# Peptides against a protein of PDB entry 3B8E: the designs that were tried, part 235

Target 1, 230 residues: chain A of PDB entry 3B8E
Amino acid sequence: PFLIFIIANIPLPLGTVTILCIDLGTDMVPAISLAYEQAESDIMKRQPRNPKTDKLVNEQLISMAYGQIGMIQALGGFFTYFVILAENGFLPIHLLGLRVNWDDRWINDVEDSYGQQWTYEQRKIVEFTCHTPFFVTIVVVQWADLVICKTRRNSVFQQGMKNKILIFGLFEETALAAFLSYCPGMGVALRMYPLKPTWWFCAFPYSLLIFVYDEVRKLIIRRRPGGWVE

## One batch from the design tools (peptide; made by RFdiffusion4, then SolubleMPNN)

Design b2_p30_2_s1 (from b2_p30_2, 26 letters changed)
Fold by OpenDDE base, seed 5:
Structure b2_p30_2_s1 (fold): chain B 230 residues (1-230), chain A 30 residues (1-30)
Amino acid sequence: as target 1 above (230 residues)
Amino acid sequence: LVEEAEQRALELLELAEKYLEEALKKLLEE
């Protein structure tokens, strides 16, 4: 997200505080849950395979999966960002290169796509209005990620949600998202303005996409063991 | 006092974001 912000010179879609909340708050418990689950899975599969090669393959699979899932998460976040800005009069094309004027405190007449002028304060309100939905989008997408990460090769439907740590992670992420989105003072303290409940659903298509993608990936891995997808 | 502290914290965060952005921009230009 931050790289696209720099490259496209768009208004900041995700603040540093929000990034820290994702990394420290939402990603930590999932990472721990995955570490435990991998350890359990490795214990169950340990008998016939060379431990050194299997660890390397696992690390590569995990890194590739996280990379791809991270890209889909970013796309979901940016989709939400662009929808919010479009609803406020800023079409995606108009946002390209707008950052310089957007962040200038002395420019109070930045025009939207419809010719409406926005003050610096108004622009920052809209920017911060995007932070919470972006965060929530990541959390909702992470629900799918956590569910799919529970199984390396098997379908989620086959293994079910037996990992209590994973379930706890899902609730923690959701609770944190709700707290940051609706707790009074978060708009001032964290630049995360309250989110309309309807925005929670904006990420659902991307969560479904991740789920479908991972099921397809797992299906390919099962059908072609040792392929380039692994 | 809390509001002032929050405002100062926000200013520091903005500064940190700016420095990070400049650093990343320099890294991308190199």
Scores: peptide ipSAE 0.008, ipTM 0.257, DockQ to the pose 0.020; fails the geometry check
Fold by OpenDDE base, seed 4:
Structure b2_p30_2_s1 (fold): chain B 230 residues (1-230), chain A 30 residues (1-30)
Amino acid sequence: as target 1 above (230 residues)
Amino acid sequence: LVEEAEQRALELLELAEKYLEEALKKLLEE
């Protein structure tokens, strides 16, 4: 999100502190959960191979899963960001290059896509209104991503939800999201204004799409072992 | 004050990230 903020010169979609909260609170626990899931899968479901080789394979699988999750999360977050800004009159195309004027406190007449003028204070309110939903969207997407990343070959329905660390991670990240979204003072401290409950569902269509895509991918892998999709 | 708080939070988060990364590495080594 920060890279896109710089490259596209759009209003900041997510604060740096919040990004770090994602990295620590929502990414690390899932990564650990994936490590345990791979260990369980390799120990209990696969024939033991060379421990050194298996470790390397597991690390590669985790790294690949993490990279894919991160990309999917970013897309989900930006989707929510653009939806919120569009609802406030800023279409995605209009946001490109707008940062300079957006962040200028001396410009109080920044126009939206419909010609409405926005003061600096109003713009910052909208910006900070985006931060919380962006973060929550990441968490909601992670629910699906963690479930689908349990295995590369088996459907979620076949693999089950036995990984306690994964389940813990889901609750932890959800609790963190709730805390950051609704705790008094977070709007000031973290620039995360309170979230309307409806925004928790904004990412669900996206999560569903990813879930379906991954299940289809896994189905293809099962039907064509050793294919490029693996 | 908010900027200072943010900076402190960033420092703490960076520290926590380091510890978590180390913990993750240890878990991957087991």
Scores: peptide ipSAE 0.013, ipTM 0.310, DockQ to the pose 0.020
Fold by OpenDDE base, seed 3:
Formats: sequence, C-alpha cells, structure tokens
Structure b2_p30_2_s1 (fold): chain B 230 residues (1-230), chain A 30 residues (1-30)
Amino acid sequence: as target 1 above (230 residues)
Amino acid sequence: LVEEAEQRALELLELAEKYLEEALKKLLEE
C-alpha cells in the first residue's frame, strides 16, 4: 500500500498505525506457523536433502504464496479506498498526482471530479475515513485464510496446531479492528474514523476470490507436484 | 499529540503481541 502511494502520488490510503497493526498481526501468525513446521520437519527424519537448499526453496515458496495472498488483500483494500473517495466526489483518475496538493494545508480549494472545492480539513476527514475500512477489508479477507488452512492436506497434527493459531490470530485481528473502528477518540488519536457496518460486507467478494484462488492453486499442486505454483 | 498517540498505540500493539505469544505457547503445551 505504501509503495503504491509513493508511485501513484495518491492520497494516503492506509495510515501508518494501521500498517503496523497489519504487519504485527498478519506476519506473526505465519512466522510462528513456519517455525513450527520447520521444527516438525527436523524431527521427522527426512533423508538428508541438502538442508540449506531445501529450507531456502521451502521458504521461498511459502514467501511467494503469502506474497500473492498479500497482493490480493491489498487490492481489496484499494478497491474500498477508491469506492469511498468516488462516493465523496474523487474519481480514481483524478487522484493520480493529487498528493502534493492534497497534503498542503495552505491549499483550501482542491477541486474534486465535479468541481467542488475541498478545504484541507475536509480532505483529511475523507482520507481518515478511508483508513478504517481499508484495515477492516484486510481483516475480513484474512478470514478466508482460516478456511484455506482447514482444507490443506498436511499432517493432522500440523493442521490442528496451525488452525488453533490462525483462529486465535483472526480473533485478535477482528477484536482489534472493532476496537480501532468504534472506540471513542480513535479518530483523533489514530486517524481512524468510525466505520459504517455495511463496509464490513464490502470485503466478502475478495474473501471468496482468495478462497477460489487457493483451491485452484491446490488443484494445480495436486496435478503437477513440484510445479511453479507450489 | 498525534505522534504521542501513535507511540502509545505501538506500545499497546507490542503488549498485545507479547500476550499473543504467551497464549500461543500455552496452546502449544496443551
């Protein structure tokens, strides 16, 4: 999200605090899952494949899979961002290159796509209105990961542990999202304004997309073991 | 004020992470 913000020079779609919440919440559970899977694989005497090469390949494959899921999550967040800004008069094409004028507190006449002038304060309210639903969209999309982990044909023991860890992680992310969205003062303190309940449902199509993507990936892996999709 | 709030939020997130790690350790022991 931050890279797209820099490259496209659009208004900031996701606040720094929300990015940190995502990084801490979303990266910790996978890291623990990977550490557990490696520890179990070391206990299970697989024949000495070159442990450095196999570890590197497995880490790369897992990193690519999580990277792809992360890209789909980001796309879901950006969709929500563009919808909110469009509803407030800023079409996506108009946002390109607007950051410099958007962030300038001395410019109080930034025009939207319909010629309406927006003050700095009004622009910041709209920007901060996007932060919360972007975060919530990512959390809702991550619910699909729970279903993905349940359907993986790893060892029953690995699945059980990963499933408990993932369920707990998703619960914490959902609780955090609810707290940040509805706790009084969060709009001022964390630049997260209250979210309309309808926005929780906006991410459901993307959750379905991730589910379908993972099922297709699993199907390809089953048909072509050792392929590029692993 | 916003920077202070962000720092406090970071501290809370670190605390939450620690709590989560402890909870995960307990779940792994069961």
Scores: peptide ipSAE 0.010, ipTM 0.298, DockQ to the pose 0.027
Fold by OpenDDE base, seed 1:
Structure b2_p30_2_s1 (fold): chain B 230 residues (1-230), chain A 30 residues (1-30)
Amino acid sequence: as target 1 above (230 residues)
Amino acid sequence: LVEEAEQRALELLELAEKYLEEALKKLLEE
């Protein structure tokens, strides 16, 4: 997210404080939950054909899968960001290169895509209004990520939701998202303004996409054991 | 006083973000 912000020079979609909340608040418990997740019996029963090459291939495939999921997660966040800004009059194309003027407190007449002038204060309000739903989008997508990361080969429907730590992680992420979205003072303290409940649903398509992606991946792995998708 | 403190906090956060952006930009250029 931050890389695209720098490259495209757009208004900040996700603040540093929000990123810290994600890294420290939402990712830590899930990571711990995964460390305690029981390995799938099918994975553990298979001896590697070549311990050196098969381990490397598996690590690469896992890294690729996580990279792809992370990319989908980022796309979900950016989608929510662009939707909010578009609803406020800033079309995606207009945001390109706007950062310099956007962040200048002395420019109080930044025009949107429809010629409406925005004060610095108004711009910051809409920017911080984007931070919250971006965060919420990440949390909602992480619901799918956490669930799918439990298993490498089996469907979520087959493995079930037995890890109490994972369930706790999901609850914590949701509670944190609700706290940051609705607690008074978060707009100033964390640059996360209150979120309309409707924005929680903006992430659902991407969460579903990740879920479907992983289920399809796992289905392929089950049908083709030892394939490149494993 | 509270409003001033809030405004100052916001300014500090904005400054921190700018520094982080610059740092990341430098990192990407290396």
Scores: peptide ipSAE 0.008, ipTM 0.253, DockQ to the pose 0.020; fails the geometry check

Design b2_p30_2_s2 (from b2_p30_2, 25 letters changed)
Fold by OpenDDE base, seed 2:
Structure b2_p30_2_s2 (fold): chain B 230 residues (1-230), chain A 30 residues (1-30)
Amino acid sequence: as target 1 above (230 residues)
Amino acid sequence: LVEEVEKRALELLKKAEEALKEYLEKLEKE
C-alpha cells in the first residue's frame, strides 16, 4: 500500500500506525498459527522435525502469503479505498498526483472530480474514513489467506479447520479489526474513523477470489505435481 | 501433548492480544 501511495502519488490509503497494527497484530498471529498447523498428508510422510532447527512454515507458504496473495489483498484494499473516495467525489484518475496538494495544510480548495472544493480538514476526514475500511478489507481478505496458507497442496476441504490457533487467529483478526474500527479514540490516535458495518462486505469478493485462486492452484498442483504453478 | 501446546499457544496469543489492546487503549488516551 505504501509503495503504491508513493508511486501513484495518491492520498495515503492507510496510516503507518495502522500498517504496523497489520504487520504486528494481524500478520503475526497467522504466522504463528501456520507454525502449529497440522501436517499435510505429504508432510506426515516426512521424518520428525527438530522444532528448534527446522522451520515448520514452508518458504513456499510464506511466499504465497506475503507475495502473490499480498498483491490481491492490496488490490482489495485499494478497491475499497477508491470506492469510498469516489463516493465522496474523488474519482480514481483524479487522485493520481493529488497527494502533494492533498497533504498541504495551506491548500483549502482542492477540487474533487465534480469541482467541489475541499478544505484540508475535510480531506483528512475523508482520508481517515478510508483507513478503517482499508484495514478491515485487509483483515477480511486475510481470513481467506489464513485458511488457504495452512496447506501447500491439499484443499482446505481436505485438511479442514482443525488448528485451534488458526481459528483463534481468525477471531483475533476480527476482534482487532472491530477494536480499531469502533474504539472511540481510534479516529484521533490511529487516524481510523468508525466503519459502517456494510463496508465489511466490500472485501468478500476479493476473499472469494483468493480462495478460488488458491483452490484452483492447489488442484492443479495435485493433478500436475512439479508444475510451475507450485 | 499437541493439545497442551495448542492450549499454551492460545493462552500466549490471548495475552499478547490483551497487551496489544492495552497498548492501543493507552495510545488512544494520549
Scores: peptide ipSAE 0.000, ipTM 0.208, DockQ to the pose 0.071
Fold by OpenDDE base, seed 5:
Structure b2_p30_2_s2 (fold): chain B 230 residues (1-230), chain A 30 residues (1-30)
Amino acid sequence: as target 1 above (230 residues)
Amino acid sequence: LVEEVEKRALELLKKAEEALKEYLEKLEKE
């Protein structure tokens, strides 16, 4: 997200505080959950024929899967960001290169896609209004990520929701998202303005996409054991 | 290569903009 912000010169889609909350709050429990599940799955696996090579391959595949999921998460966040800005009059194309004028405190007449002028204060309100939905979108997408991480090869439907740590992670992420979104003073303290409850649903298609992607991946792995997708 | 990436990015953004306009128009009709 931050790289796209720099490259595209768009208004800041995700605040530093939200990044920290993701890294320290939302990703920590999933990472721990994954570490425990990997340990459990490795215990259930027959001894690898070659522990060194098989471990390396597994680590690369996990890293690749997480990279792909991370890309889908970012896309979901950006989708929500662009929807909010579009609802406020800023179409995606208009946002390209707008950062310089957007962040200039002396420019109070930045035009939106419809010719409406926005003051610096108004622009910053809209920018900060995007931070919370972006965060919430990531959390909602992470629900799917957490659910899919519970199973390495088996469908989520086969293993079920037995991992208590995973369930706890889902509740923690949701509670954190609700706290940051609706607690009074978060707009001032964290630059995260309250989110309309309807925006929680904006990420659901991406959560579904991740879920479908992982189920398809697992299906391919099951049908073609030893393939490069494993 | 950078210019080509930028062009592709712009094309993707245009498509996204069109899709978003259609979505917004649907929301306005509801």
Scores: peptide ipSAE 0.005, ipTM 0.209, DockQ to the pose 0.018
Fold by OpenDDE base, seed 3:
Structure b2_p30_2_s2 (fold): chain B 230 residues (1-230), chain A 30 residues (1-30)
Amino acid sequence: as target 1 above (230 residues)
Amino acid sequence: LVEEVEKRALELLKKAEEALKEYLEKLEKE
């Protein structure tokens, strides 16, 4: 999110504090969960590997998990961001390069895609209105990502949901999302305005798509070990 | 005040992130 903010010079889609809340609040417990995840049945049958190769595999798995999850989360968040801004009159193309004028307190006549003028205060309200749904979208996407990351090759249905730490992680990130979205004062403190309940469901189709995609990918990997899909 | 609170929060969160990363690394080694 932050990279796109810099490169595209768009209004800030997600506050820095919110990003840190994601990193600390939503990613850490899931990462611990993955560390305690039961080995896949095919991994358990493998002979003890060289510690160096096992460490490398673990580092690759961790980097892949964090990297892919982060990219998927960013895509989901940006989708929500663009939807909200479009609903408020700012089309995605119009947002490109707009940051300079958007953040300028002395410019009170920034035009949207329809020629409506927006004051600085109005623009900031819209910006902060995006932060909470963006965050919640990330959390909802994380539900799917955490589930799919339990296994590299086996289906989630084969591995099961016996990892209590994973379940706790899902609960924790959801509770954090609810807290940040609805706790009094959080709108001012974290620039996260209250979320309409409908926005919780905005990411569900996306999460489902990712889940289905990953299950299909894993199915292909099981059928064709060592294929390019891995 | 809000900016200062945000700055402090960011610093605390960064420290917490580092501590948690270290904890995770230890946990992975066990």
Scores: peptide ipSAE 0.000, ipTM 0.216, DockQ to the pose 0.020
Fold by OpenDDE base, seed 4:
Structure b2_p30_2_s2 (fold): chain B 230 residues (1-230), chain A 30 residues (1-30)
Amino acid sequence: as target 1 above (230 residues)
Amino acid sequence: LVEEVEKRALELLKKAEEALKEYLEKLEKE
């Protein structure tokens, strides 16, 4: 998110404090849950035929999978950001290079894609309105990520949601998202304005995409054992 | 090369914008 903000010179889609809340608050418990679940799954797996090559291949594949999932998460967050700004009159192309004028408090006539002028205060309200949905989108996408990371080869439907720690992590992330989204004062403290419940659903297409991606990946692995996708 | 990358990036952004407009129009009709 921050890299795209710098490269594209767009209005800040996610505040630094919110990023810290994701990294420290939402990602930590799921990461611990995944570490425990991987340990359980590895105990159940057959001994690797060749420990050195199988470990290296597995590490490369895990790294690629996490990198791809991270990109899909970022795309999901940015999608929500662009949807909200588009609903407020700012089309994605118009946002490119707009940061300098957007952040200037002395410019009160920043035009949207439809020629409507926005005051600094109005722009900051819409910016902060984007922060909460972006965060919630990441949380909803993380639900899918956590569920798919349970297994390397088996379908989510086959393994089920037996991990209590994962369920707890999902609940904690959701509770944190609800707290940050709806608790009074969060708009001032964290620059996160209250979120309409409808915005929780904006991330579902991306969660579904992650599920489909992982199921297809797992299907390919099952059909072509020893392939590069493994 | 930089100009070509910029052009491709702009084309991708335009496609994304069109897709987003279509998505918004669908949401308004629902």
Scores: peptide ipSAE 0.000, ipTM 0.192, DockQ to the pose 0.017

Design b2_p30_2_s3 (from b2_p30_2, 24 letters changed)
Fold by OpenDDE base, seed 1:
Structure b2_p30_2_s3 (fold): chain B 230 residues (1-230), chain A 30 residues (1-30)
Amino acid sequence: as target 1 above (230 residues)
Amino acid sequence: LVEEVEKRALELLKKAEEALEEVEKELKLK
């Protein structure tokens, strides 16, 4: 997210506080839940043919899968960001290179895609209005990520939601998202303005995409045991 | 107690924000 912000010179889609809330609040409990998740019995029962090469390949495949999921997650956040800004009159093309003028406190006449002038205060309100739904989008996408990370080969429908820590993590991140989105003072304290409940649904397509991606991946792994898709 | 915990959490987050803004300033200057 931050790299795209720098490269595209767009208004900040995700605030630093929001990133901290993701890293410390949303990712920590999931990571702990995964550490306590029993490795899928079929993966652990197969002795590696070559312990050095097969472990390395498996670590590479896991890292690639996490990288792909993280990319889909980021795309979901950016989609929500662009939708909100477009609804406020800033089309994605207009946002390119706008950051310099956007962040300038002395420029109070930044035009949107329709020629409407925005004060610095108004721009910051809409920017901070994007931080909250970006965070919420990440949380909703992480629901799918947490559920899919529980299994390597088996469908979520086959293994079920047995890990209480994982379930707790899902509730915690959702509660944190609700708290940050609706608690009074978050706009001033955390630069996260209140979110309309409808924005929670913007993340659902991406959550579903990750879920479908993982189910398809797992299906391929089950059909081709020992393939490079593991 | 919940309000106090919320207040402390907000203060911690604000301090973390300030620290990250400094890091962002340093990163933007580079």
Scores: peptide ipSAE 0.005, ipTM 0.271, DockQ to the pose 0.034
Fold by OpenDDE base, seed 4:
Parts: structure tokens; C-alpha cells; sequence
Structure b2_p30_2_s3 (fold): chain B 230 residues (1-230), chain A 30 residues (1-30)
């Protein structure tokens, strides 16, 4: 998110504190859950092949999965960001390069895509309004990611939700998202204004897309064992 | 103040990423 903010010079889509909460709060427990599930899967289901090479392959698979998941999460967050800004009159194309004027407190007449002038205070309200739903979108996408990562080859429907650590991670990240979104003072402290409950659902199409993509991937892996998709 | 907070937050983020990488390394070692 921050890289795109720098490269595209768009208004800040996600606050640094929220990024920290994602990295330290929401990503750690999933990472631990995946590490445990992989260890459990490797212990319970794989005959110990060469433990060094299999560990390395598993680490690479985890790293690739996390990299892909991270990209999808970022895309989901940016989608929500662009939707909110578009609803407030700022189309995605108009946001490109707008940061300089957006962050300038002396410019009180920044025009949106429709010619409406926005004061610095109004712009900051809209910016901070984007932070919370961006964060929530990431959390909702992480639900799908966690469910997806539980199984390498089998459908989620075949293995069920047996990993207690994974389930705990889902509750923890959801609780954190709810706390940051609705706790009084978070708008001032973290620049996360209260989120309308409807925005929790904005990420669901994206989570569904990820889920479908992964189920298709797993189906391909099952049909073509040893393919490049493994 | 916002720029300073952003700068400090970026420094904290970098430290947190480093700490997370260390934790991930420790978790991978276990």
C-alpha cells in the first residue's frame, strides 16, 4: 500500500499504524497457524522424504503463497480505497499525482473529478475515512486467505476447519478490526474513522474471487499431480 | 507533525518488519 502511495502519488490509502497492526496483529497469527498446519500436515500426511529439501520446498511454497496472498490483499484494499474515493467524487485517474495538492494545508480548493472544491479538512476526513475500510478489507480478505492456505491439495470442504490456531487467528484479526474501527478515539489516535457496517461486505466479492481461484488451483493440482502449479 | 509521525511510523514499520522477519525465521527454524 505504501509503495503505491509513493509511486502513484495518491492520497494515503492506509495509515502507517494500521499497516503495523496488519503486519504485527493480523499477519503473525495466520503465519503461525500456517506454520503449525504445515508442520502438522508434514508430520501426519507426508512420509519423511529428505527433510532438508522438503522443508525448503515447503518454505518456498509458503513464501509464494504469502506473496500471492499479499498481492491479492493489497488489490482488495486498493479496490475499497478507490470505491470510497470515487463515491466522494474522486475517480481513480484523478487521484494520480494528487497527493501534493491533497496534503497541502494551504490549498483549500482541490477539485474532485466533478469540479467540487475540497478544503484541507474535508480532504483529510475523506482520507481517514478510507483507512478503516482498507484495513477491514484486508482482514476480510485474510479470512479467505487463511481458509485457502489450510489446504494445499484438498478442498476446504474436504478437510474442514479443524485447525484451532487458524480459527483463533480469524477471531483475533476480526476482533482487532472491530476494535480499531469502532473504539472511541481511534479516529483521532489512528486516523481511522468509524466504519459503516456495509463496508465489511465490500471485500466479500474479492474474498469469493480468491476462494474460487484457489479452489480452481487446487482442482488443477489434483487433476495434474506434478504440474507447474504445485 | 504529520510528516514527522509518518517518518517515525515508517521507522517503526521498518523495525516491525525486521522483527517480523526474525520471528518468521524463528518460526521457520522450529
Amino acid sequence: as target 1 above (230 residues)
Amino acid sequence: LVEEVEKRALELLKKAEEALEEVEKELKLK
Scores: peptide ipSAE 0.005, ipTM 0.225, DockQ to the pose 0.018
Fold by OpenDDE base, seed 5:
Structure b2_p30_2_s3 (fold): chain B 230 residues (1-230), chain A 30 residues (1-30)
Amino acid sequence: as target 1 above (230 residues)
Amino acid sequence: LVEEVEKRALELLKKAEEALEEVEKELKLK
């Protein structure tokens, strides 16, 4: 998200506070869940293959999977960001290079795609209105990520949702997202304005995409053990 | 402890934002 913000010079899609809430709040429980599940899965059924090479391959696999999931999460967040800005009169093409004028406190006449002038305060309200939906989008996408991480090679449908830590992670992320989205004062304190409940559904296609992607990946791994996808 | 960590994280973020704003100002002056 931050790299696209720098490269495209668009208004800030995700605030620093939201990044911290993701890293400390939403990503911590998944990371712990994965660490425990990896420890449990490694203990059970693998005959001692060469432990050094298998650890390296597994770490590379996990790193690549997380990198790909992270890209889909970012795409989902940016989609939500662009939809919100478009609903407020800023089409995606108009946002390119707009940051310089957007962040200038002395420019109170930034035009949207329809010629409406926006004051600095109005622009910042719209920007902060994007922070919460971006965060919620990441949380909704992380639901799929948590569910898919429960199984390395097996389908989620085969293993089911037996991991209590994963269920706790889903609840914690959702509760945190609801708290940050609807608690009074979060708009001032965290620059996270209240979210319309309908925006929770904006991320569902991307959550489904991650789920389908991982199931397809796992299917390929099962059919072609040792392939380039591993 | 969580509140203290959050407060410290917020302070660190504020410092990082200030540093980024300074770098952006320097880049605009160049």
Scores: peptide ipSAE 0.000, ipTM 0.253, DockQ to the pose 0.025
Fold by OpenDDE base, seed 3:
Structure b2_p30_2_s3 (fold): chain B 230 residues (1-230), chain A 30 residues (1-30)
Amino acid sequence: as target 1 above (230 residues)
Amino acid sequence: LVEEVEKRALELLKKAEEALEEVEKELKLK
């Protein structure tokens, strides 16, 4: 997300504090959950024939899978960001290179795509309005990620939702998202304005996409053990 | 100053992500 902000020179789609809340708050419990599940699954597996190479390959595969999921999460967040800005009169093409004027407090006449002038304060309100939906989009996409990461090869439907730590992680992420979105003072403290409930559903197609992608990937892995998709 | 804070925060985030990845690796190893 931040790399695209720098490269495209667009208004900041997600605040740094919000990113910290995602990385430290939402990802930590899921990571712990996945670690416990892997430990439990690995106890049932034979020791790897070559622990060093098999571990390294497995770490690389996991890293690539998480990297791909992270890119899809970012795309989902950016989609939400561009939709909100477009609804407020800023088309995606108009946002390219706009940061310099957007962040200048002395420029109070930044024009949108329709010729409406926006004050610095109005622009910052719109920017902060984007932060919360972007964050919520990431959380909703992370739900799918957590569910799919529960199993490396088996379908989620085969293992079920028996891991209490994973369920707790999903609850914690959701509670954190609700707290940051609706708690009084978060608009000032975290630059996150209250979210309309309808925006929670905007991320669901992306979560479904990730879920379908992973189920297809797992299906391919099961049908072709040792293939390039592993 | 804001850009520097943002840069530092990004560096901290990257370190936190790396630390989380390490913790994930350690937990996966356990």
Scores: peptide ipSAE 0.005, ipTM 0.221, DockQ to the pose 0.018

